# Designs tried in a protein design run: peptides against a protein of PDB entry 3J47. Part 26

Target 1, 121 residues: chain A of PDB entry 3J47
Amino acid sequence: IRLTNQLKSLKGLQSKLKDVVEYLDKVINKELPINHTILGKLQDVFNLLPNLGTPDDDEIDVENHDRINISNNLQKALTVKTNDELMVIYISNLVRSIIAFDDLIENKIQNKKIQEQRVKD
Target 2, 69 residues: chain B of PDB entry 3J47
Amino acid sequence: YEEKEESNLAATKSMVKIAEQYSKRIEEEKELTEEELKTRYVGRQDPKKHLSETADETLENNIVSVLTA

## One batch from the design tools (peptide; made by RFdiffusion4, then SolubleMPNN)

Design b1_p11_4_s4 (from b1_p11_4, 5 letters changed)
Fold by OpenDDE base, seed 2:
Structure b1_p11_4_s4 (fold): chain B 121 residues (1-121), chain C 69 residues (1-69), chain A 11 residues (1-11)
Amino acid sequence: as target 1 above (121 residues)
Amino acid sequence: as target 2 above (69 residues)
Amino acid sequence: YEKFLESLIKL
């Protein structure tokens, strides 16, 4: 369910971005008048996106390092964090799997002993 | 879309909590392994089963945490 | 046992 919601959100964003690109291309080609209201909103969205290309402001506060948010420099830091979290989850799953296997092996050994006793009786 | 975005934000907040819980879950998993070892000596299947179940629950919680991330 | 393994993989 959660993954489906995330995927749907990403697909919605992708569709919206595609529509924006198509609109911009039509404006460049003078096929449609520039809708200043749409451009203003789009510009606001781009300004809210973490700066992809300007390396200069080092002071992006360390506190936002923990949140998954997508944009490139912040996105790179966030990607690293997401990767670290995924690694922790992967290791945890591996450890739980190992414990579960150990328990299964022991259950198998016990069942075998019970069967051997029943054959001797 | 907004509901999913809100769900993703809630998930991200949950990830921080999950990191803290992860340390606790690792400790719970270790305790289960010790109980399994003790149960092997006692020869009773039940404590070992309980350890396995708790390990499985811990694993499930970690997986759900990852899927929510 | 195989079902348990499958359950672990599915998780």
Scores: peptide ipSAE 0.536, ipTM 0.859, DockQ to the pose 0.019
Fold by OpenDDE base, seed 3:
Structure b1_p11_4_s4 (fold): chain B 121 residues (1-121), chain C 69 residues (1-69), chain A 11 residues (1-11)
Amino acid sequence: as target 1 above (121 residues)
Amino acid sequence: as target 2 above (69 residues)
Amino acid sequence: YEKFLESLIKL
């Protein structure tokens, strides 16, 4: 259920991002008037989104480069933190799986002993 | 979307707390495993079953934590 | 044993 909800959210975000791109293309083509309120909210979202530096926009003015570098460093730090957290959870699951496997082995050994006793009787 | 972002933020905060509790849970799991090892020698089945149940609960909590991440 | 593994995966 939770994984399905996360996948649904990710799909919703992807769809919304696609709608934003399509809206921006229509604004560039002068098919729709520039909605300043939507653009302001998008700009706020992009400022909050870790600057996935699309590496190809070479012409962003030098003063923004330091802020972009700080944002990229922040994104990298957030990615590292997320990776570390995922690693801890993975190790935790592995440990639990090992313990569950050890119990399964012991249950199997006990069942085998019970069967051997029943064959002797 | 906002409710989901808030849920993800709450989940991340819960994960930090879970990471701190995780070290404690690993130690508790180890203690239970030691009790099972001791119980194997004493021939009492009951402590072994309890350790298995606790390991399963610990696994479930980790899976829920991963799903929250 | 397969049902137990499935139960472990469902947990």
Scores: peptide ipSAE 0.521, ipTM 0.851, DockQ to the pose 0.019
Fold by OpenDDE base, seed 5:
Structure b1_p11_4_s4 (fold): chain B 121 residues (1-121), chain C 69 residues (1-69), chain A 11 residues (1-11)
Amino acid sequence: as target 1 above (121 residues)
Amino acid sequence: as target 2 above (69 residues)
Amino acid sequence: YEKFLESLIKL
């Protein structure tokens, strides 16, 4: 469900971005007037998006290493964080699987001992 | 779209909390393993069952965390 | 063992 919601949000963003590109192309071609409301919202989105276009390499604000899926350069740092989180989850699942397997082995050993005792009685 | 975005934001906040809970869950898993070892010596099935149940709950919580992530 | 693995997959 959550992955589906993330994919739906990403698809919605992609569709909206495509619509904006198509709109901008029409404005450049003088086919449509500039919709200031759409441009304002797009500017707001770009202002909220860490600067994708100018790799000013310098101010990698080390502090925002933690925050979510917005922009490609930030997405590299976020991808590292996401990979670390996925790795932790993977290790946790492995550890729990090992514990559960150990419990099964012990249960099997106990069941064998109970059967051996019943055969001796 | 907005509802899904809100759900993703809530999921991300939950992920930070999950990282803290993960450390606690690892400790709970260790305690369970110790109880299992003790149960193996005492021959009482009950403590071992409780350990297994707590390990399963810990697994479910991690899987939900991964799915949230 | 297989039943337990199936139980783990269902979780």
Scores: peptide ipSAE 0.527, ipTM 0.853, DockQ to the pose 0.017
Fold by OpenDDE base, seed 1:
Structure b1_p11_4_s4 (fold): chain B 121 residues (1-121), chain C 69 residues (1-69), chain A 11 residues (1-11)
Amino acid sequence: as target 1 above (121 residues)
Amino acid sequence: as target 2 above (69 residues)
Amino acid sequence: YEKFLESLIKL
């Protein structure tokens, strides 16, 4: 359910971004007047997005590199963090699976021993 | 869309809390494994069952953590 | 045992 909600949100953002690009192309071609209200809201959204395009703020983000969020270099750091978190979760699931299998094998051996004893009686 | 975005942000905060609890969960898993090893020698089925149930609960908590990521 | 394995996969 949660992953489906995240994927739906991402798809909605992608569709909206495509509509914006198409609108900007029509404005450049002088086919449509600039809708100032839509552009203002879009500009606000872009200002809230971490700067995708300016390489110059390389100094401040080294300490926050371990913790947070979004878009190409920062997205690469986030992708690494997300990958590390997914790896930890994967290893944890593997360990729990191994423990559960070990318990299952032991239970199977005990059940077999109980059955063998019942056949001897 | 906005409700899902808010849910995703809440999920990310929960992941940080899960990472802190991860070390504790590993220790809980080890304690279970030691209890299982002890129970193998005692020859009673009940402590082994409790160990298996707690390993399963620990597994469920990791999966909820994955679904939260 | 198969039900336990299925439960493990569902988790």
Scores: peptide ipSAE 0.534, ipTM 0.856, DockQ to the pose 0.018; fails the geometry check

Design b1_p11_5_s1 (from b1_p11_5 with S1E N3K)
Fold by OpenDDE base, seed 5:
Structure b1_p11_5_s1 (fold): chain B 121 residues (1-121), chain C 69 residues (1-69), chain A 11 residues (1-11)
Amino acid sequence: as target 1 above (121 residues)
Amino acid sequence: as target 2 above (69 residues)
Amino acid sequence: EVKVKDVPEVK
């Protein structure tokens, strides 16, 4: 249930991002008028993406070029953290799969011994 | 969408707690494997079954954690 | 106002 909800949320976000890209492409191609309200909301979302990691940088005046690098560094740091968490979970699942496999092997050995004893009786 | 955002935030906080519990779960899993090794020597089926069930529950919890990350 | 109606209500 939780996974299905996360996957549905991610698919919904992906579809919305695709619709935004398609809208931007149509605007660039002059097929649709620029909806300034949608562009403003998208710009707000893009400005909030870098803010996900530094709550305290109230200082407005750092040149646009350094902000892009800080945003990329923060996004990279979040990506690295997510990759580290995924790696830990992957290793955990691997270890549990090995233990479950060891138990299956032992159950198979026991079942074989029980069958060998039944053939001797 | 808001319920999913709250669920994702709760999932992220749960992942930090899962990382701490992960070390404990690995130790519990090792204890289970050691009890299986001991059960191989003692011939008691019941402790071994309980060990296997606990390892499976531990595996399921990690899979759910991976799928939640 | 383009009502983005296609955002499924993810309960």
Scores: peptide ipSAE 0.368, ipTM 0.832, DockQ to the pose 0.136
Fold by OpenDDE base, seed 2:
Formats: C-alpha cells, sequence, structure tokens
Structure b1_p11_5_s1 (fold): chain B 121 residues (1-121), chain C 69 residues (1-69), chain A 11 residues (1-11)
C-alpha cells in the first residue's frame, strides 16, 4: 500500500511535469500565449527545487535534502539510499531463506531417524 | 497527495530507524540461530520450531518495515 | 507551499 501510494504520487508528479514541458514547448513555438500565472507557479516550483547546480554549502536542512533528493544530485543520493534499503531487504530475505533451509534439513534428518527406527521395529 | 507525502516522510523517518535497528536485527537473528543449534543437539523439536518461527516473524517484520520505507 | 491542487487525488 505505502509503496503503491509513493509510486502513484511520483507518477502523478511525472505526468504533471510532462504537461508543463509540453506547455512550455507550445509557448516557445508561439502556439500558445505565455500564461504568466502558470509561468509564475512554475518559477515558484523551480525556486523551491533545490539548486541542483550550485553545491553552495548553505543550511538546507538535511531532512528536506533526503526528500528533495528526487532531483538530479539529490536523486543520486536517494537512489543510493534506495539501493541500500533494497540491499537490506535482500539480505533479510536471504537470511530468512537460510533459516528455512536449516529447518528443512533438520526436518529431513529427523524424518530419516524416524524411518530408521520404524525399520528396526 | 498530502497524505501520501506525510506517509513518505513517516516512511523515511522509519527507514532511518530501520537502519539503526538493522544491526540489532542481525544480532537477534544470530542469537536465534545459535539457540536453534543448541536445541538441535537437545533433540527437542518444539523449542527449535518456536525459535525458527520467531526468527521468521522478526524477519517478516523487518521486510515489511523496509518495504514500508 | 505549492499546493498542487490539480494533481488528482490518488486514492
Amino acid sequence: as target 1 above (121 residues)
Amino acid sequence: as target 2 above (69 residues)
Amino acid sequence: EVKVKDVPEVK
């Protein structure tokens, strides 16, 4: 459910970004008049986008940095974080598989002992 | 969208906590495996099965926690 | 706060 919600939210954002790009292309091609209200909102969105191009050392709260990391340099750090998390899931699944395998081996050993006892009786 | 953003923030905070808990989970898993090994020598199926089930539940909770991240 | 109001509520 949560991953599905995140994925759906990301898809919604991607679709909206595509619509914006298409709008900007139409404006550049003079097919549509410049809607100053849309441009103002886009400019506000771009100004709220962390400056991916200037690694100036300023106080961008680490908490927002992890969330806003969906944009380029930030997207790389989120990709790394996501990869690390996926690695933890993978290791956890491997461990569970090992435990289950160990239990299966023990069950087979016990079943063999029970069969050997039944053959001796 | 806002509810999902809040959910994602809560998930991200949970992930940081999961990373800290990961080391603890690995240790708990090792302890469970050691106790299973001891129980295997004692020949009592029930304690070993219970330990294995507890390990599986712990791992499942870990997987769900990371998938929730 | 860019309230992206026009993003359809993803139920």
Scores: peptide ipSAE 0.401, ipTM 0.834, DockQ to the pose 0.151
Fold by OpenDDE base, seed 1:
Structure b1_p11_5_s1 (fold): chain B 121 residues (1-121), chain C 69 residues (1-69), chain A 11 residues (1-11)
Amino acid sequence: as target 1 above (121 residues)
Amino acid sequence: as target 2 above (69 residues)
Amino acid sequence: EVKVKDVPEVK
């Protein structure tokens, strides 16, 4: 249930991002006027999101390089955190698989002992 | 969406708690496996099944927690 | 508070 909700949330975010891209493309093509309210909210979201990608080609002032480095450091930190989380998931799943396998081996040994007793009786 | 955002925030907070619990649960799982190994010598099927079931539940809770996180 | 209110419920 929880994973399904996360996946649904991520899909919802992806759909919204697609709608934004489509809106931006229509604005670039001069088909629609820029909705400043939506752009302002998107800009706020993009300012709250670690700037994951585009330094637009605006002038290489030394301040932009430090902001890019800070953004890259934040992205790197988020990537490291995500990697650590995925590693914990992987280890947890591995451990569960090992226990399930141990139980299966034990069940098999018990079944074998029961069969050996039935042959002796 | 708000319920999912709350669920995701709760999930993220639970993940930090899960990382702490994970270390504890690994130790609990190890204890369970050692007790199961001991119970195998005692010849009582019922305690071993209960231990296995408790380990599975603990791991399921770990996986669901980490997957939710 | 970014109220992401208007994302249509993906039923």
Scores: peptide ipSAE 0.403, ipTM 0.835, DockQ to the pose 0.096
Fold by OpenDDE base, seed 3:
Structure b1_p11_5_s1 (fold): chain B 121 residues (1-121), chain C 69 residues (1-69), chain A 11 residues (1-11)
Amino acid sequence: as target 1 above (121 residues)
Amino acid sequence: as target 2 above (69 residues)
Amino acid sequence: EVKVKDVPEVK
């Protein structure tokens, strides 16, 4: 149930992101007026998103050097957090696999004993 | 979506708590495996199956908790 | 606090 709800929200987020991209394309093409409120909210979302790697190569004014370091530190911190989370998932899956394997071995031993008993009767 | 963002934030806070609980759950799982080792001696099938099911449920809860964080 | 009102309620 929880996983299905997460997948449903992720799909909804993806659909909304697609609608935002389609809206931005229409604004760029001058088909729709720039909604400043939507743009402000998008800008807030983009400012909250770690600047994933469009180097706007052009006007890096010197004042942005501290902001780039802060963004890189935030991205690094998010990457570390994601890595730690993935490690916990990996260890959990390994432990589950070990238990499942131990149970399979025991079930196989029991099935073999049951077969040996049926051959003796 | 907002409820889900709030659920993800609550889940992330829960994940830090789950990391501590995970260490405790690993120890509980180890105790369960040790009980399986003891149950191998007693020849009763029922305790082993219940132990396996409990371990699977514990791991499922851990994975869901980590995926929710 | 950006209240985006127009997120369709995922029931």
Scores: peptide ipSAE 0.425, ipTM 0.826, DockQ to the pose 0.126

Design b1_p11_5_s2 (from b1_p11_5, 4 letters changed)
Fold by OpenDDE base, seed 1:
Structure b1_p11_5_s2 (fold): chain B 121 residues (1-121), chain C 69 residues (1-69), chain A 11 residues (1-11)
Amino acid sequence: as target 1 above (121 residues)
Amino acid sequence: as target 2 above (69 residues)
Amino acid sequence: EVKVQPVPEVK
């Protein structure tokens, strides 16, 4: 259930991003007027998103390089955190699989002993 | 979508708690394996079945945690 | 009247 909900959220976000891109393309083509309210909300969302590297080619002020480096460092730190979390989850699954396998071996040994006893009776 | 965003935020908070609980679950899993090792000598089927069931529940919870990360 | 297409509510 939780994974399905996360996947649905991600798909919803992807669809919304596609609608934004399509809207921006229509604005660039002068087919539709800019909806300032939607654009403002999108800009707020983009400001809340860790700035995932649009290097807009605008002027090399040293401050932008530090902000890009800070943003890249934040993205890198978030990626590292996500990797560590995934690693913990992976190890957890591996350990559980080992236990389940150990239990399966023990069940097989018990079943074999029960069969050997039934053959002796 | 809002319910799902709230669920995703709750999942992320749960993952932090799961990381803390993970160390404890590994310890509990070791205790279970040690008890299973002891139960092999005592010949009682019941503790072993309970251990296996607890390990399976622990496995399911980690799989769900992985799938929610 | 510029028809603001309602952004489908992401339930």
Scores: peptide ipSAE 0.345, ipTM 0.824, DockQ to the pose 0.142; fails the geometry check
Fold by OpenDDE base, seed 3:
Structure b1_p11_5_s2 (fold): chain B 121 residues (1-121), chain C 69 residues (1-69), chain A 11 residues (1-11)
Amino acid sequence: as target 1 above (121 residues)
Amino acid sequence: as target 2 above (69 residues)
Amino acid sequence: EVKVQPVPEVK
């Protein structure tokens, strides 16, 4: 249930992002007027997103160097957190696979014993 | 969707607590495997299956908890 | 009159 809800949320976010891109393209093409309220909210979302984008080749003013270092540190911290999460998932899956394998071996031994009994009867 | 974003944030906060619970769940899983080893000697088929199912459920809950966090 | 398109309701 929780995983299905997360997947549904992610799909909804993806659809909304697509709609935003389509809206921005129409605004760039001057087909639609700029909604300043939507743009402001989108800008807030982009400011909350770690700048995963290529540094815009625009003038590296010295004041951006500290912001770039902070952004890189945040990105690094998020990457570390993601790696730690992936490691926990990996270990959990490994342990599950070991248990499932042990059960399979036991089931195979039991099935063999049942077959040997049927041959003796 | 906003309600799910709040749920994801709450899940992320729960993940730190889940890491501690994960260590405890690994120990519980190990105890279950030891009971399975003991049940090998007792010749009763039923306790082993229940143990396996409990281990699978514990792992599934761990995976879902990690994916939710 | 600038037609403000309705923001799709986020459920």
Scores: peptide ipSAE 0.368, ipTM 0.810, DockQ to the pose 0.134
Fold by OpenDDE base, seed 5:
Structure b1_p11_5_s2 (fold): chain B 121 residues (1-121), chain C 69 residues (1-69), chain A 11 residues (1-11)
Amino acid sequence: as target 1 above (121 residues)
Amino acid sequence: as target 2 above (69 residues)
Amino acid sequence: EVKVQPVPEVK
């Protein structure tokens, strides 16, 4: 359920971004008049979105390292934190998968012993 | 979409709590493996089944945690 | 007349 909601949210965001790009292309091509209110709201969204393209703002505010704000230098640090968290979860899943596999092997050994006992009776 | 934003914020707060619980879950998983090793010696099938069920529940919780990250 | 297309409601 949670994954489906996240995926639906991401797809909704992607669709909205595509609609914005298509609107901007139509405005650039002079097919539609510029809606200043939509452009202002989009500019506010872009100002809240961390800049993917400027390598020079190396001022990683060390104090905000813990808050997942999707800023690109911050998003790189947050991508690293997310990668580390995903790695920990991956290792945990691997360990649990190994334990579940060990239990399956033991269940198979027990089932084999029960079958061998039934053939002797 | 607003309900999903609230769900994502709750998921992020849960992720920090999951990191703390992760260390505890690894220790619980290790304890489960030790009990399985003990159950191999004692021949009691019931503790082993309970161990396997707890390992599966632990695995499911990690998968949900990965899907939430 | 600026034809504002309605932004689909974010449910």
Scores: peptide ipSAE 0.375, ipTM 0.821, DockQ to the pose 0.142; fails the geometry check
Fold by OpenDDE base, seed 2:
Structure b1_p11_5_s2 (fold): chain B 121 residues (1-121), chain C 69 residues (1-69), chain A 11 residues (1-11)
Amino acid sequence: as target 1 above (121 residues)
Amino acid sequence: as target 2 above (69 residues)
Amino acid sequence: EVKVQPVPEVK
């Protein structure tokens, strides 16, 4: 259920992003007027997105250095958190595999004992 | 969408709780595996199966919880 | 036949 909800949210976001791209293309082609309200909201969304921006634009005003560093720190913190979560999943899966393997070994030992008893009878 | 965003927020809050529960569940799984090992020496089949199933369920719940987070 | 007990399907 939760994965399905996440997947549906991602699909919804993807669809919305596609609609935005199509809108922007139409605006660039002068087929549609610029909706300033939509652009403002998009700018707000992009500003809320952790700046994944490549540092190559030299003209980033010195005043934004702290905000960029905070954004990069937030993104780094989110990445670290995601890595920690993935690590926990990995360890959990590994432990599960070990337990399942232990059970398999035990089942084999039991099956061998049952077979040895059947050969004696 | 809003319900899912709320679900994702709840999942994220749950994830911190899950991390704490995960540490506890790992310890419970270890205890279960140790009891299985002890039960191997005692030759009692039934407790081992139950222990294995409980460990698997615990791990599954952990994985689903982390994936959902 | 080694009856591998079915690994309980992780429901």
Scores: peptide ipSAE 0.446, ipTM 0.848, DockQ to the pose 0.011

Design b1_p11_5_s3 (from b1_p11_5, 4 letters changed)
Fold by OpenDDE base, seed 3:
Structure b1_p11_5_s3 (fold): chain B 121 residues (1-121), chain C 69 residues (1-69), chain A 11 residues (1-11)
Amino acid sequence: as target 1 above (121 residues)
Amino acid sequence: as target 2 above (69 residues)
Amino acid sequence: EVKVEDVPEVL
């Protein structure tokens, strides 16, 4: 249930992002007026997103250097957090695989013993 | 979607708690595996299956908790 | 808190 809800929200986020891209393309093409409220909210979202974008080659004013370092530190912190989460998932999956393997071995031994008994009867 | 963002934030806070619980769950799983090792000696098939099922459920809950966090 | 307010249906 929780996983299904996560997948559903991820799909909804993906659909909404697609709609935003389509809207931005229409605005760039001058087909629709710029909605300043949508643009402001989108700008807030992009400012909250770690600037994963290539630094636009526009003038490296010295004030941007501290912002770039903060953005890089935030990106690094998010990457570390994601890596730690992935490691926990990986370890959990390994442990589950080990238990499942141990059970498989035991089931195989039991099945062999049952077959040996049936051959003796 | 908002309700789910709130759920994801709550899940992320729960993940720190889950990391501590994960260490405890690994120890519980290890105790379960030791009971399986003991049950191998006692020749009772039923406790071992129940232990395996409990370990699988514990791992599923851990994975879902990590994926939710 | 990204309040993704439902994009009002563009009438």
Scores: peptide ipSAE 0.444, ipTM 0.824, DockQ to the pose 0.125; fails the geometry check
Fold by OpenDDE base, seed 5:
Structure b1_p11_5_s3 (fold): chain B 121 residues (1-121), chain C 69 residues (1-69), chain A 11 residues (1-11)
Amino acid sequence: as target 1 above (121 residues)
Amino acid sequence: as target 2 above (69 residues)
Amino acid sequence: EVKVEDVPEVL
């Protein structure tokens, strides 16, 4: 249930992002006028996104350098967190696989023992 | 979407708790596996199966918790 | 019939 809800909202975010990209492409192609409200919301989203944009190298005013470092640190921290989560998931799956394998071995041993007992009777 | 952002924030707060719970559950799982090893010698099938099922459920809950965080 | 006792479904 929780995983499904996370997947559903990730899919919803992806769909919305795709709609925004499609809208931007239509605006670039002059097929649709720039909706200032959508652009404003997109700007707000980009401002809330850790600056994943490579700042175009030109006018890095010194005040932006500290913000960029904070943003890069946040992105790095999020990446590290994601890697740690993936590692935990991987280890958990590996451990579960080991337990399942141990159970399979035990079941095989038990089945063999039952068969040997049936041959003696 | 907002309700899910709130759920994702709650999940993120739960991550720290899940990491602690994960460490604890790994220890509980090791204890279960050791008891399975001991129960192998006792010749009763039933306690081993129950222990294995409990370990699997604990792992599943951990995985779901980490994936949800 | 080897009763493969239900490998707990790796969900």
Scores: peptide ipSAE 0.492, ipTM 0.846, DockQ to the pose 0.011
Fold by OpenDDE base, seed 1:
Structure b1_p11_5_s3 (fold): chain B 121 residues (1-121), chain C 69 residues (1-69), chain A 11 residues (1-11)
Amino acid sequence: as target 1 above (121 residues)
Amino acid sequence: as target 2 above (69 residues)
Amino acid sequence: EVKVEDVPEVL
């Protein structure tokens, strides 16, 4: 259930991002007027997103470079945190797989002993 | 969508708690494997089945946690 | 708390 909900949210976000890209392409092509309300909400979303894009090479005000470095450092820190979390999850799954394998081996040993006893009787 | 964002925030908080619980679960899992190693000498089927089932439940919970992260 | 407003299903 939780995974399905996360996947559905991610798919919803992906669809919305696609609609935004398609809208931006139509605006660039001058097919549609810029909807300022949608653009404002989108800009707010982009301002809340860690700036994943290298801003194009427009004028390096030193303040923008520090903010970009802070944003990139924050993104890097979030990526590291996500990697650490995924690593813990991976190790957890590996440990569980080892235990399940150990139990399987033991079940096979028991089944073999039961068969050997039945052949002696 | 809101229920899902709330579920994701709860999932992220649960993941931090799961990381702490994971360290504890690894220790509990080691204790269980040590008890299973001891139980191999005693020839009683019942403790071993319960250990296997607990390990499987622990595995399933981590897989679900991974899939939810 | 970022209220993700229901993205109206753009038909």
Scores: peptide ipSAE 0.414, ipTM 0.836, DockQ to the pose 0.085
Fold by OpenDDE base, seed 4:
Structure b1_p11_5_s3 (fold): chain B 121 residues (1-121), chain C 69 residues (1-69), chain A 11 residues (1-11)
Amino acid sequence: as target 1 above (121 residues)
Amino acid sequence: as target 2 above (69 residues)
Amino acid sequence: EVKVEDVPEVL
């Protein structure tokens, strides 16, 4: 249930992002007027996004080096966090698989004992 | 979308708590597996089954929590 | 009977 809701939310976000890209392409092609309200909201979203983009190499100001380093450090920290989370999921799945295997072995042992008892009776 | 966004926000806020709970849940899962091993030697089926079910539930909650984070 | 313990539906 929760996973399905997250997946559906992510799909919804992906669809909205696609709609924004399609809108931007139409604005670039001069097919639609620039909606300043949409642009402002998009700018707010981009400002809230961790700058995961390498800033384009063309403005070599010393301030960009610190921003690039901060961005790279943030991206690295997010990658480490994601790796830790994935490791947790992996370990959890392994533990479940072990438990399920132990239960299967026990069920097999029980079934064997029941068959051995039936052969003696 | 809004209901799911609210669910995701609640999930994200729970992420820090989940990391703490995860460490605790891993320990609970280990305790459960050890008790299952003990029950296997004693031949008491019912405690072993209950332990396995509890371990599975703990793992489920852990995976849901990590996937929610 | 092999009770296949229902792998709890990861939904």
Scores: peptide ipSAE 0.542, ipTM 0.860, DockQ to the pose 0.013; fails the geometry check

